# Designs tried in a protein design run: peptides against a protein of PDB entry 4XPM. Part 6

Target 1, 160 residues: chain A of PDB entry 4XPM
Amino acid sequence: VMLHSKNVKGFLENTLKPYDLHSVDFKTSSLQSSMIITATNGGILSYATSNNDVPKNSINEINSVNNLKMMSLLIKDKWSEDENDTEEQHSNSCYPVEIDSFKTKIYTYEMEDLHTCVAQIPNSDLLLLFIAEGSFPYGLLVIKIERAMRELTDLFGYKL
Target 2, 67 residues: chain B of PDB entry 4XPM
Amino acid sequence: DIKGTIAFDTHGNVIESTGVGSQRIEDIGDLSKVTLDAEGFAQVQGDSLLVHLYKRNDITLAVYTSA

## One batch from the design tools (peptide; made by RFdiffusion4, then SolubleMPNN)

Design b1_p8_7_s1 (from b1_p8_7, 3 letters changed)
Fold by OpenDDE base, seed 1:
Structure b1_p8_7_s1 (fold): chain B 160 residues (1-160), chain C 67 residues (1-67), chain A 8 residues (1-8)
Amino acid sequence: as target 1 above (160 residues)
Amino acid sequence: as target 2 above (67 residues)
Amino acid sequence: SVGPLVYE
């Protein structure tokens, strides 16, 4: 079943929710942004942001979107480099995972004061990208994005 | 009795931290080397605090207590 | 005492 753009948007919005550890008294902040971007060009296919206070079509909103575009491009470039670097794939910033017999890798990247993680949707030309505040632990981001990808099976194998 | 906690993965990356654990992230290096029992538990005396280690599904939880 | 973390 093909996911409509609206459904994908809703999914990404749901990923913005904070991670609440029930075993201990710990709760993260909400993600700043959640995006699906192209692995080829870093183009944004869908995105969600936690900052809903910015009026749509305002200059601030445009700047925010432009910032997301810049970040997505930078992360895509770094991801592309790492995919061609065996050493980087064996670092503590890379998490090889397998979902339903599909292999992919999760990368964590520091972007200024933000914590980001990105993963190629298995066998696809798409990347899932989470952007969070520095208070969001990387280890938890990795768990979050892995579990999120498990809900995106409809996008597995998606080619542009 | 609990002064703080640290949860970390097999990469040594922090999953969560609370209390004094937030200020002792550097302990992960040593804690990751501790031999756990068959149930994935251990206790380590660290300076003035006792550290209770619990590992399950590649996630290690360190609980810092006074005793 | 606190038991091991459970992530589901």
Scores: peptide ipSAE 0.030, ipTM 0.784, DockQ to the pose 0.023
Fold by OpenDDE base, seed 4:
Structure b1_p8_7_s1 (fold): chain B 160 residues (1-160), chain C 67 residues (1-67), chain A 8 residues (1-8)
Amino acid sequence: as target 1 above (160 residues)
Amino acid sequence: as target 2 above (67 residues)
Amino acid sequence: SVGPLVYE
């Protein structure tokens, strides 16, 4: 299995789009960030962010990337801890899901005023991570990441 | 008239909220315990609001109306 | 386990 960075980047950019529930008067904000990170070290393999107006190579860009790195590491650590904690796996912050006979879990984590959710790409060394504003409902965030995960079947079983 | 809505999943987490529902997220705890009929429907009397519950496809929609 | 991070 090959990981093509350009294709993944485009995919992540698409996940940033807000959820618009046409049946009700409700629309989310865009995701702040969407990332593919390693489950082993929390390293960012690919990422997309909604605020791309920051000049490249600027201090602000560097700081933003560093912030993403920090968040990814923290979430990875929490995820890793929860994967080894039966109690956490039975909390309302854990969503066991099955995609085409592949099992994975979606976790929701509050980080300051942000809403995040993370899921291991089935049988892989990769995590998909969404970061949104606090106004983004967790339940909808979970639905979003599950549906996104279904589009990443090529990465199922991907090992580093 | 509908005063607001809350949609929540089987974990009690919010999927969407509108109107007064956005200010009553704490109601989910109680609403999730309500026994629904065979059609997935129930009505619950609140303080000044009547809550209409509809559950379908593991999603519960609470619609707030005047009592 | 570690709880949610809160801005301080």
Scores: peptide ipSAE 0.022, ipTM 0.696, DockQ to the pose 0.018
Fold by OpenDDE base, seed 2:
Formats: sequence, structure tokens, C-alpha cells
Structure b1_p8_7_s1 (fold): chain B 160 residues (1-160), chain C 67 residues (1-67), chain A 8 residues (1-8)
Amino acid sequence: as target 1 above (160 residues)
Amino acid sequence: as target 2 above (67 residues)
Amino acid sequence: SVGPLVYE
């Protein structure tokens, strides 16, 4: 299956949707952002944001994108540090998971008042990154990103 | 009746919270240490609330009730 | 049935 940028963009947009737990009458807000970034430099390859009210090419849009770039880089750096720290890999912020016999780790990070979740797409140079409001529970973010990665098998093993 | 709920994972991180549970996230630390029976159930008497614990598939649900 | 545990 050939992956196109539009397909990835559409996928990320879909991940923005709230998570609804019908059993206990709990519904999250939409994700603020969903991104695929490089594990090497934290560069954004694709992204989606729920803040679509900003006019295109406006200064506010530029600032928003720049903010995403900064957060992506910071999260990538922290992720890289944690990947080289066995203690951090055993903390409550790290979730080892296996998808289709591929192992990866999901990390949760607090970024100011935001809740973020990042995971390396198995055997790839890519990271999937979710950014949500503080009201979005970390445990639910982990579930969300794990399920999302299961739909990105075409990116498994992707090297830059 | 139910006053609130907290669901948390094996890491102690919140999956969801409602009602009074949203104000008692700090309870997870203690609730996670409670020994559950063979059915994954336990009851814990708190200050003014009774907590019903249900664990299934690595998720623990705490239901706060008056009795 | 098992009674409730004391929670502190």
C-alpha cells in the first residue's frame, strides 16, 4: 500500500476526535494536535489541529505552527533522553507495548498545562504525537495512541 | 447512588473521572494497593464514601457511593 | 461476602 501525504493528514485529523466512554458518561475534548514527527530531529512531517478557526496565512496561524514545531522538538528531545535511560523506561510515564509482534514504547509528558503522548512507530524513524488539554486523562491518551498506531502498519519500518 | 468514578490503568494514570472522583484523583495511589478478590472486586470504606473497585483487563474502576 | 476494607 502506497502512503500519500493526504492520507496521513486525513488519518491524523480523525485522531483529533473526542474519546467517548458511554459506560460512565465521560467524554473528552478533542485533541489539540496530532502529528507525525521525525525521531531524529523532531521535524513535523504531518499534523492536524483542532484549531481551524485561525485564518490561513495569518500571524496567528504562523505562531500556532511555530508553537507546534517547538513542542515537537522538545518532546523529541525528551523522548530521546528517555530512550537512553532505563530508569525512565520503567516509570509511570512509559508504556511498553507490542503491536503485531513489533515492540514500541508510549510516553506521556506534561507540557505546561497540556497533556502529551508520544510513541515511536515500530521500527521506524517516526514518532506519533498527541497533544491534548489537561482535562484529557493520560491513561486514555495512551489507549488512544496505541489504537491509532495499530492503523499505521504501513509506516512500520519506515526509515528516513 | 453513585457520587463519582475514577478509572485508572496499571501505571496509576487516569483513564476517566466523573463526579467526586474528579476531585479525588490522589486516591489512586492508595486504591492501587488494595488487594482485590478473585473476581477483581473490593470495597473500601473511605471518609464519607464507600469505594467499589472493579478491575478488568488492566483497568481499575473505582465507583464512589454513599453506601 | 467480604466486607469493606478500611481506607486511609
Scores: peptide ipSAE 0.012, ipTM 0.662, DockQ to the pose 0.010
Fold by OpenDDE base, seed 3:
Structure b1_p8_7_s1 (fold): chain B 160 residues (1-160), chain C 67 residues (1-67), chain A 8 residues (1-8)
Amino acid sequence: as target 1 above (160 residues)
Amino acid sequence: as target 2 above (67 residues)
Amino acid sequence: SVGPLVYE
């Protein structure tokens, strides 16, 4: 199975969009970043960020990418620790979910003033990672990432 | 009239908040412990506000109104 | 930039 990098990039860009709940007059901000990273090393395979107005090869772009690399590694490490900790798996920051009979877990992490959410793509060596501002509610962030994973069935079982 | 709202999941995490609800996220801890009736409804008197609780599909909506 | 993801 082949997934072109451009297609994955386009998918991640689409996940950046905010939720607008007109019934209760509530609208979220856009995600700051959406990433697919390796569960083994926290390496970034694909990513999308809001604020794409940064010129290519600029120092600002380099700093932004470096920040994403650092965050991805830190979250990967924390995720790995939690996957080996039964107490953390039973905390309110862990959401066991089942997608098409495949089981995975969604974790929420506070990173500085950012709200993050990470989940292993079922049976794969990949993690889906959302990074949002603190104004983005965790509960809605969890719903968002679960629904996004349901659209990534082609990556289920992907091994490095 | 509605002064604000909070929606939260079974983990007590926020799904949405509006109005005064956005400043009262800490209420979720207490609201999550309120016993709901058979229709998933409860009313809780707060400081100066009345909270209407509705639970549907494992999501709880708290609506803040004047007492 | 990583290339296409290929797996069987």
Scores: peptide ipSAE 0.013, ipTM 0.678, DockQ to the pose 0.261; fails the geometry check

Design b1_p8_8_s1 (from b1_p8_8, 5 letters changed)
Fold by OpenDDE base, seed 5:
Structure b1_p8_8_s1 (fold): chain B 160 residues (1-160), chain C 67 residues (1-67), chain A 8 residues (1-8)
Amino acid sequence: as target 1 above (160 residues)
Amino acid sequence: as target 2 above (67 residues)
Amino acid sequence: MKKLTYLP
């Protein structure tokens, strides 16, 4: 499986879009960040952020990326712990799902005032991670990330 | 006459809320226990509001009305 | 008729 960085970046940028419930008068904010990280060490392979007005190679950009690196590492560590904890897998913060006969789990984590959602891309060494404002309901984050993973079938089984 | 709504998933986590529903998130615990009919529908009478429950695709929508 | 359930 070939990982094309440009194509993945474009995909992540699209996931930033708000979730719109057409049946009711409700629309979320955009995601703050969307990332693909390694399950092994939490390294960022690709990312997108809603704050794109930061000049390239600026100090602000570097600080933003460093913050993402820290968040990704923390979430990866928590995810790793939960994957080895039966009790955490039975909590209401864990959503077992099946996509094309592949099983995976979606986890929701509160990080300070942010809402986060993470899932292992089926049978891969990769995690998909969404970071949103606290106003973004966890129930919708779960639906959003599940639907996004269904579009990443080319990455199923990807090993580093 | 809709007074509000709550949508929640199978884990009881909120998807959306509007109107009086935003002030009654605590109702999810009781609403999740209501037996739905074969069409995924139920009606629950509360203190002053009637709640219409619709479950579709693992999402439950509660609509609060005066009658 | 749809069933009406009462909450205590």
Scores: peptide ipSAE 0.020, ipTM 0.623, DockQ to the pose 0.009
Fold by OpenDDE base, seed 4:
Structure b1_p8_8_s1 (fold): chain B 160 residues (1-160), chain C 67 residues (1-67), chain A 8 residues (1-8)
Amino acid sequence: as target 1 above (160 residues)
Amino acid sequence: as target 2 above (67 residues)
Amino acid sequence: MKKLTYLP
C-alpha cells in the first residue's frame, strides 16, 4: 500500500467544505485545515488549508505551515497521551467508532479558539486531523471526520 | 412558533443550534437525561419554554416553543 | 397527549 500524494491532497481539499444541514437552517464555515499526519511523530504527510490565497514562498505561507506543524505535533502528543489513559478514552471527547469491522477512536480537542478533531486511520500509523473555527460544533466535526475516514479505506493498515 | 433549536449527539456535544437554543446550550446536560418514549420523543417544560425532544440515529433535536 | 416532564 502506497500513499498517493496527489490523490490524498485532493481528498483533504474536499474535506474543507462546509457542512450544510439541509433539514435545519444551519451551515458551518469551511474547515481551516485538514491534515494527514504520522501517529509516531506528528509529521505532516499531507495538508489542505482554506487560506490558499497566500502567495507561494511568502512569509505568511511559511508561518502558516509552521503553525500547522506546531499544531500537528501538539495534537499528536495529546492524542498519544489519551491513547494511554483509560479515563480520557471514556470522556465525552472520545468517540469509539467501527468502520468495516475496523475499530478506531475520534477525539475532539479545543486549541486556543479553534475546534479540532483527530482520529487514527484504522490499524495505520496515520492520523486524520481537522481544524475548524470555534463556531464549528464538535458533534458535527465528529460526524464529518467519521464520514471522511470511510473514504480512506485504502489507507487502513498503512504502516510507515 | 419555534423559538429555537439544539441538536446534540450522544456525548452531549452540539451539532447545531438556533434561536434561543444557542443561548441555552447548558440545557443539554439535563435534556440528555430525559427518558424518551418508544418513538424517541419527549416533552420537557422549562422555565418559560416547552422543549420537544426528538431522537433519531443517535442525534437528539430539541425544539423550543412557547407551547 | 405525550407525557410532560419538568426540568429541574
Scores: peptide ipSAE 0.017, ipTM 0.649, DockQ to the pose 0.009
Fold by OpenDDE base, seed 1:
Structure b1_p8_8_s1 (fold): chain B 160 residues (1-160), chain C 67 residues (1-67), chain A 8 residues (1-8)
Amino acid sequence: as target 1 above (160 residues)
Amino acid sequence: as target 2 above (67 residues)
Amino acid sequence: MKKLTYLP
């Protein structure tokens, strides 16, 4: 059975944590946002943000959510284009991966001064999307999202 | 005495950088072309700095030192 | 890009 909404939210919140490379003296910042969105329309099914200082039901919160909606839509559109573009799939911004015999692709996108990473949850109509500061290296962001997807097996094959 | 580091993946994308390595991300292009020995190690000289390359699990770590 | 030389 599918994960409950609260469980998914909790999962996304956990993905916000910094990536700590123990082999070297390096630690990233927290993710700015982590989202599960629809691959079809870019609609947000669940999200988490590191900036929780915004009062609930405030205009600022609404603007923040709207910003997430806009970003998710833009990334979804770019992702959709790339999925239909052979050249983009062979670029250094595309990482074909296999998780438990399921194939998917991880894409990295620069959005303003932010580093973003998106991947289709295997065989699903869902995308996992990470948004981080520019100081978060792309290569590490890719590793992070791959590992995160391995924990979302319940969503594999999910269709809208 | 480590002056800096760069770690990069098989796509040449940065995983981490510190010290002088943070200012030398452009070196990845050349570093990725260096032939590593059977142990995944190589040394290269560049701009008065010695670079020690270590590759493990498809991640290459470049360590910049003065000697 | 700075030139790097391999040291055996």
Scores: peptide ipSAE 0.031, ipTM 0.671, DockQ to the pose 0.010; fails the geometry check
Fold by OpenDDE base, seed 2:
Parts: sequence; C-alpha cells; structure tokens
Structure b1_p8_8_s1 (fold): chain B 160 residues (1-160), chain C 67 residues (1-67), chain A 8 residues (1-8)
Amino acid sequence: as target 1 above (160 residues)
Amino acid sequence: as target 2 above (67 residues)
Amino acid sequence: MKKLTYLP
C-alpha cells in the first residue's frame, strides 16, 4: 500500500468544508484542521488547515504547524490510553463503528476551547483527526469523520 | 410555532441546535431518557414549552413549541 | 392522544 501525499492532502482539504444540515437552518463553520497522524507516535503525515491567510514559510505558519504537532501528540496519547481502558471505550466519548466489515472507534475530545474527534483508520497505524471550533457540535463532528473515513478505504490495513 | 430545536445522537452529543434549543442543551440528559412510542415519537412538557421528540436513524430531534 | 411526559 502506497500513501500518495498529494491525494491525501487534497482529501483532507475537502474535509475542512462546513457541514450543512438541509433539514434545519444550521450550517457549521469550517474545520480548523484535518490531519492524518501515526497511531504509534502521533506524527503528522498529512494535514490541512482553514487558515489560508498565513504566508508560507512565515513564522506564523511555523508556529501553527508546531501547534498542530503538539495537539496531535496530545490526542494520540489520550487515544492510546483509551484504547487500553475498557471504561473509556464505553463512555459517551467513544463511538464504535463498522465500515465494510472493518471495525474502528471514533473518539471525541475537548481540547481547550476546541472540539476534536479522532478515529483509527481500520486495521492501520494511522489516525484521522478533525479539529473544530467549540461551536461545531460533537455529534455532527462524529458523523463527518465517519463519512470521511469511508473514503479512505485504500488506507485500511496500512502499516508503517 | 417552533421556538427552537435540538438534535442529538445516542451518546447525548449535540448534532445541531436552533432557537431556544441552543440555550437548553442541558435538557438532553432528560430528553434522552424519555421513552418513545413505536413511531419514535414522544411529547414532553417542560415549563412553558412543549417538546416534540422524533427519533430516526439513531438521531433524536427535539422541537420546542408553545404549550 | 400520545402520552405526555413531564420534564422537571
């Protein structure tokens, strides 16, 4: 299995788009960030951010990337702990899901004023991570990441 | 007239909220415990508002109206 | 009529 960085980057950029509920007058903000990270050490393999106004190679961009690195590590650590904790797996922050007979879990985590959710790409060493503003409802965030995960079947079973 | 709405999942997490529902997210705890009929419907009286509950596909929609 | 449940 080959990870095509450009294709993955484009995919993650698309996940940033707001979620529009047509049944009600509700539309979310864009995601702050979308990332694929390693489940082993929380390293970022690919990412997308909604802050496109930051000049490339600027100090602000570097700081933003560093912040993403920190957040990814923190979430990975929490995820790892939860994967080894039966009680956490049965909490309201854990959503067991099945995609094409592949099982995985979606976790929601509050991080400061941000809403995040993370899911292991089924049978892989990779995690998909969404970071959104606090105004983005967790339930909708879960739906969003589940749907996105269904488009990553090529990464199912991916090992580092 | 609809005064607001809350949609929440089986974990009690918010999917969306509008109107007065946005200020009553704490109601989810009680709303999630309400027994729905065979059609996935229930009505709950709360203070001056009537809440209409609709559950479909593991999503519960609470619609707040005047009593 | 459908049953009403009181929300405390």
Scores: peptide ipSAE 0.018, ipTM 0.654, DockQ to the pose 0.009

Design b1_p8_8_s2 (from b1_p8_8, 3 letters changed)
Fold by OpenDDE base, seed 2:
Structure b1_p8_8_s2 (fold): chain B 160 residues (1-160), chain C 67 residues (1-67), chain A 8 residues (1-8)
Amino acid sequence: as target 1 above (160 residues)
Amino acid sequence: as target 2 above (67 residues)
Amino acid sequence: SRSLVYYG
């Protein structure tokens, strides 16, 4: 299995879009960030952000990327801890799911004023990570990331 | 504008609650009976709030809004 | 626990 960075980047950019239900008058904000990171080290393989106002190669851009790196690492660490903690796996923040007979878990984490959601791409060394504003309900993040993950079947079983 | 949320499982157990949802856990009984569309969505007009229901797998999310 | 503390 080979990762195609351009395709993955485009996919992640699409995940940034608000959760908009046409049948109901409800629309969330856009995701702040969407990332695929390594489960081993929390390294970012691909990412997308909704804030495109920062000039390229600026100090602010660097800080933004560094912030993503930090968040990614922190979430990865928490995820790793939870994966080794039976109690945490049975908490309200953990959602076991099955996609095409592949099992994985979706975790939600509150990071200060942000709502985050992370899931291991089934049987892979990769995590899909969504970061949203606090106004984005966790339940919708879970639904969103599950649906998104269903589109990443090519990455199922991906090993570094 | 979101006033609160309730997330619950197929057994009616609270997964999470926020805002006004935290004070309306009792609504789960009624919300669990609502027929959802093919996408797992529904709207329920409450007393003063509109409830948006979203279900996928074992999770049902109720979002309370003013409109 | 759902809470993460972020410094930075």
Scores: peptide ipSAE 0.031, ipTM 0.680, DockQ to the pose 0.021
Fold by OpenDDE base, seed 3:
Structure b1_p8_8_s2 (fold): chain B 160 residues (1-160), chain C 67 residues (1-67), chain A 8 residues (1-8)
Amino acid sequence: as target 1 above (160 residues)
Amino acid sequence: as target 2 above (67 residues)
Amino acid sequence: SRSLVYYG
């Protein structure tokens, strides 16, 4: 499977959209960031952010990218630790799921004032990572990321 | 805007709560009896708040908003 | 453990 950056970028941008209830006037905030990173070293393969006001090649852009790199690495490390910790896999922050007979786990992590969710794309070397404001309920993040992964079947089994 | 949340398991144990949800733990008894649709969703009108229910596996999330 | 702390 070939990762096409344009298609993946567009997908991640779409995941930024708020969780919107159809029947009532209620929606969450947009995600701050949506990322696909490597499970091996936490490298960012693709990302999208809701902040589009940062000028290209500016110091602020560099700082924002560096921030994403740091967050991705930290979450990857925590995820890796949890994957090797049976107790953490049975905590309330771990949600085992099955998508089309493929098993994976969704983890929720509080990063300072942010709410994050991360999940391994089934049988792949890739992680999907959502970063949201603290006002975004963890339960809704879990639902959101599960549904998003169901649209990434082409990446199932992707190895670096 | 979200006024609060409650997450609880099948036994009614509070997993987490925020905002007004922390003050409405007693609602779990009624919320646990609500029939959810095939997607695990329901809406319940409370006294002055609308409750959005989302269930995944054995965990139910209640999101409180103004009606 | 649910908490991560960002340093830097």
Scores: peptide ipSAE 0.028, ipTM 0.636, DockQ to the pose 0.021
Fold by OpenDDE base, seed 4:
Structure b1_p8_8_s2 (fold): chain B 160 residues (1-160), chain C 67 residues (1-67), chain A 8 residues (1-8)
Amino acid sequence: as target 1 above (160 residues)
Amino acid sequence: as target 2 above (67 residues)
Amino acid sequence: SRSLVYYG
């Protein structure tokens, strides 16, 4: 299976948009980052960030990418540990979901002052990862990532 | 599995409901009494479902999942 | 960890 990088990049950019409750005066911030990473080693296959105002090939760009790489690896490691821990799978940080008869789990992790949410794309070697500010409610992140994953059915079962 | 959600304000008014949450609006009375932790979270075991509570900016979101 | 609360 061939991953179309441009299409995936565009998808991830769209996921950055805030969660807006139209009935009341409540709107989240944009996601800080959205990524598809490998479940095997935490490698970044595609990513989007809310702040793209960084000069190319600059030291700031390198630092930004390195930061994403570090966060991806850390979250992958935590996810991997939880996938092998029955107790963690029954914690309040784990949400089992079903999409088109495919089962997966959504995990929420606090990373310093950031709120993160990660889920394995069903039956695949890929993880979808959202990173948001601390003001973004975990419950809304869970809903957001579930809805987003429903648009990635072409990646279900993808193996590296 | 996520079975539904309820979002409500400080007065108990429904802001949003989905799935089984739409059929369990009466739970707001009990959920509003739950003591949240310092981060605004709580986990509540109901009759057949587990409820995850999140409060931010005076809005409480209840996510209903299987136990 | 967070506490688990029960209700009827």
Scores: peptide ipSAE 0.052, ipTM 0.695, DockQ to the pose 0.013
Fold by OpenDDE base, seed 5:
Formats: sequence, structure tokens, C-alpha cells
Structure b1_p8_8_s2 (fold): chain B 160 residues (1-160), chain C 67 residues (1-67), chain A 8 residues (1-8)
Amino acid sequence: as target 1 above (160 residues)
Amino acid sequence: as target 2 above (67 residues)
Amino acid sequence: SRSLVYYG
């Protein structure tokens, strides 16, 4: 059963929630953005942002979407380069993981003062992308995105 | 008495830090090389602090106490 | 982590 666009949007909105470590007094901020993009062109298929206080069909909304488009394209390009670079795949910025016998990699990238992480949905043409403030630890971003991907099994193997 | 904490993953990336731990992020390099026992525990004596290491589910927690 | 330059 494939996820419908509405369901995917709702899923991404849920990923925006902070990460709460119950063992210690530590809680992150909400994600700035959560996106599913194409691995081929970096096109946005679905997205969610914490800043939803923008009127629909406004110029500000258009500018916000355009900003996301630029960020997605840049990260997709960097991801593509790393997928063809064995040295980058062995750095501490790359996390190889296996989910239900499917292998994928999680990459962390510093984008100016923002912390980002991206991962290919296993055997698919899709990337899951999280963008957070610099105060969001990379270690928690990796854990967060791995757990999120485990809930997207319906998208495993999805081809455009 | 706990003076601070550092939590880090298997890649040495910080997950959280508190107290004196926030000022000793550079310790992760050395702490990651410490051999843990079968229960994922170790103690390391520093200059003026004792570090208690706990590893669970690929996350290492370092607790700094006086010693 | 590796750095990406973005000024958008």
C-alpha cells in the first residue's frame, strides 16, 4: 500500500517535532524543514516547515518554497558527489545503515549555520532531508532520520 | 556530585552536553578509544575529574564527577 | 560534517 501525498505531508509534519532525551535534561528545537526530494533532480515531492505562519498563495510563501528548492538542489548535488566518492563514504559524516535488509547511507552536512542530514530511502529514487538549527546535534539528527525511514517502508523501492 | 555530561555517537558526534562537559567536547577523541567492559562501562581518571563511561545502543554517555 | 555554502 503506497502512501498518498496527504499522508506523506502529514508524516513530514510529524518529523518536525523536537527530539527529547528523557535520560537527561536535554530537548532539541523543532526541525526547520523536512522534505522528500528526488535523487535525480532534487525536486521537492513533499515538504513541511516549522514556519507555517505564512498566508497561502502569498509572495512570502512563494519565496519560502523557492528557498527550499535551492537548498534541496544543493544538498542533492553534494549527496550525488559523495555517493561517487569512497573517501567521503568512510568519513564520520557518513552513516551506513541497514533497515529490513535494505542498505542505505545517512549523510550530515553543515549548511552555513544550519545542521542538515539526508538519506536515500532504500532502493528508491527518493531522498529524505532534515534541516535544523545549529543547536540540533548531528548525532540526534542521524538517529531521528533513521527512525523516520523505518516508518517509510511503503516507499522502499519507489521509482520515478 | 555530577559536574557535567557528554553524550556522543559511534562517529564521535555530540548528542548532548551539560555542565563541564560542554567545555570538554575535545575529550571525545580520547574517550572514544577507551576499552569498555562487557557491560559497556569504564572509568577514566582525569586531571581533577573522574569520567564514568556508559555505552548503550551505540550511544556513549560520559559523566564527569569530582575525584 | 562537511560544509555547504548557502546564502539563500
Scores: peptide ipSAE 0.031, ipTM 0.611, DockQ to the pose 0.021

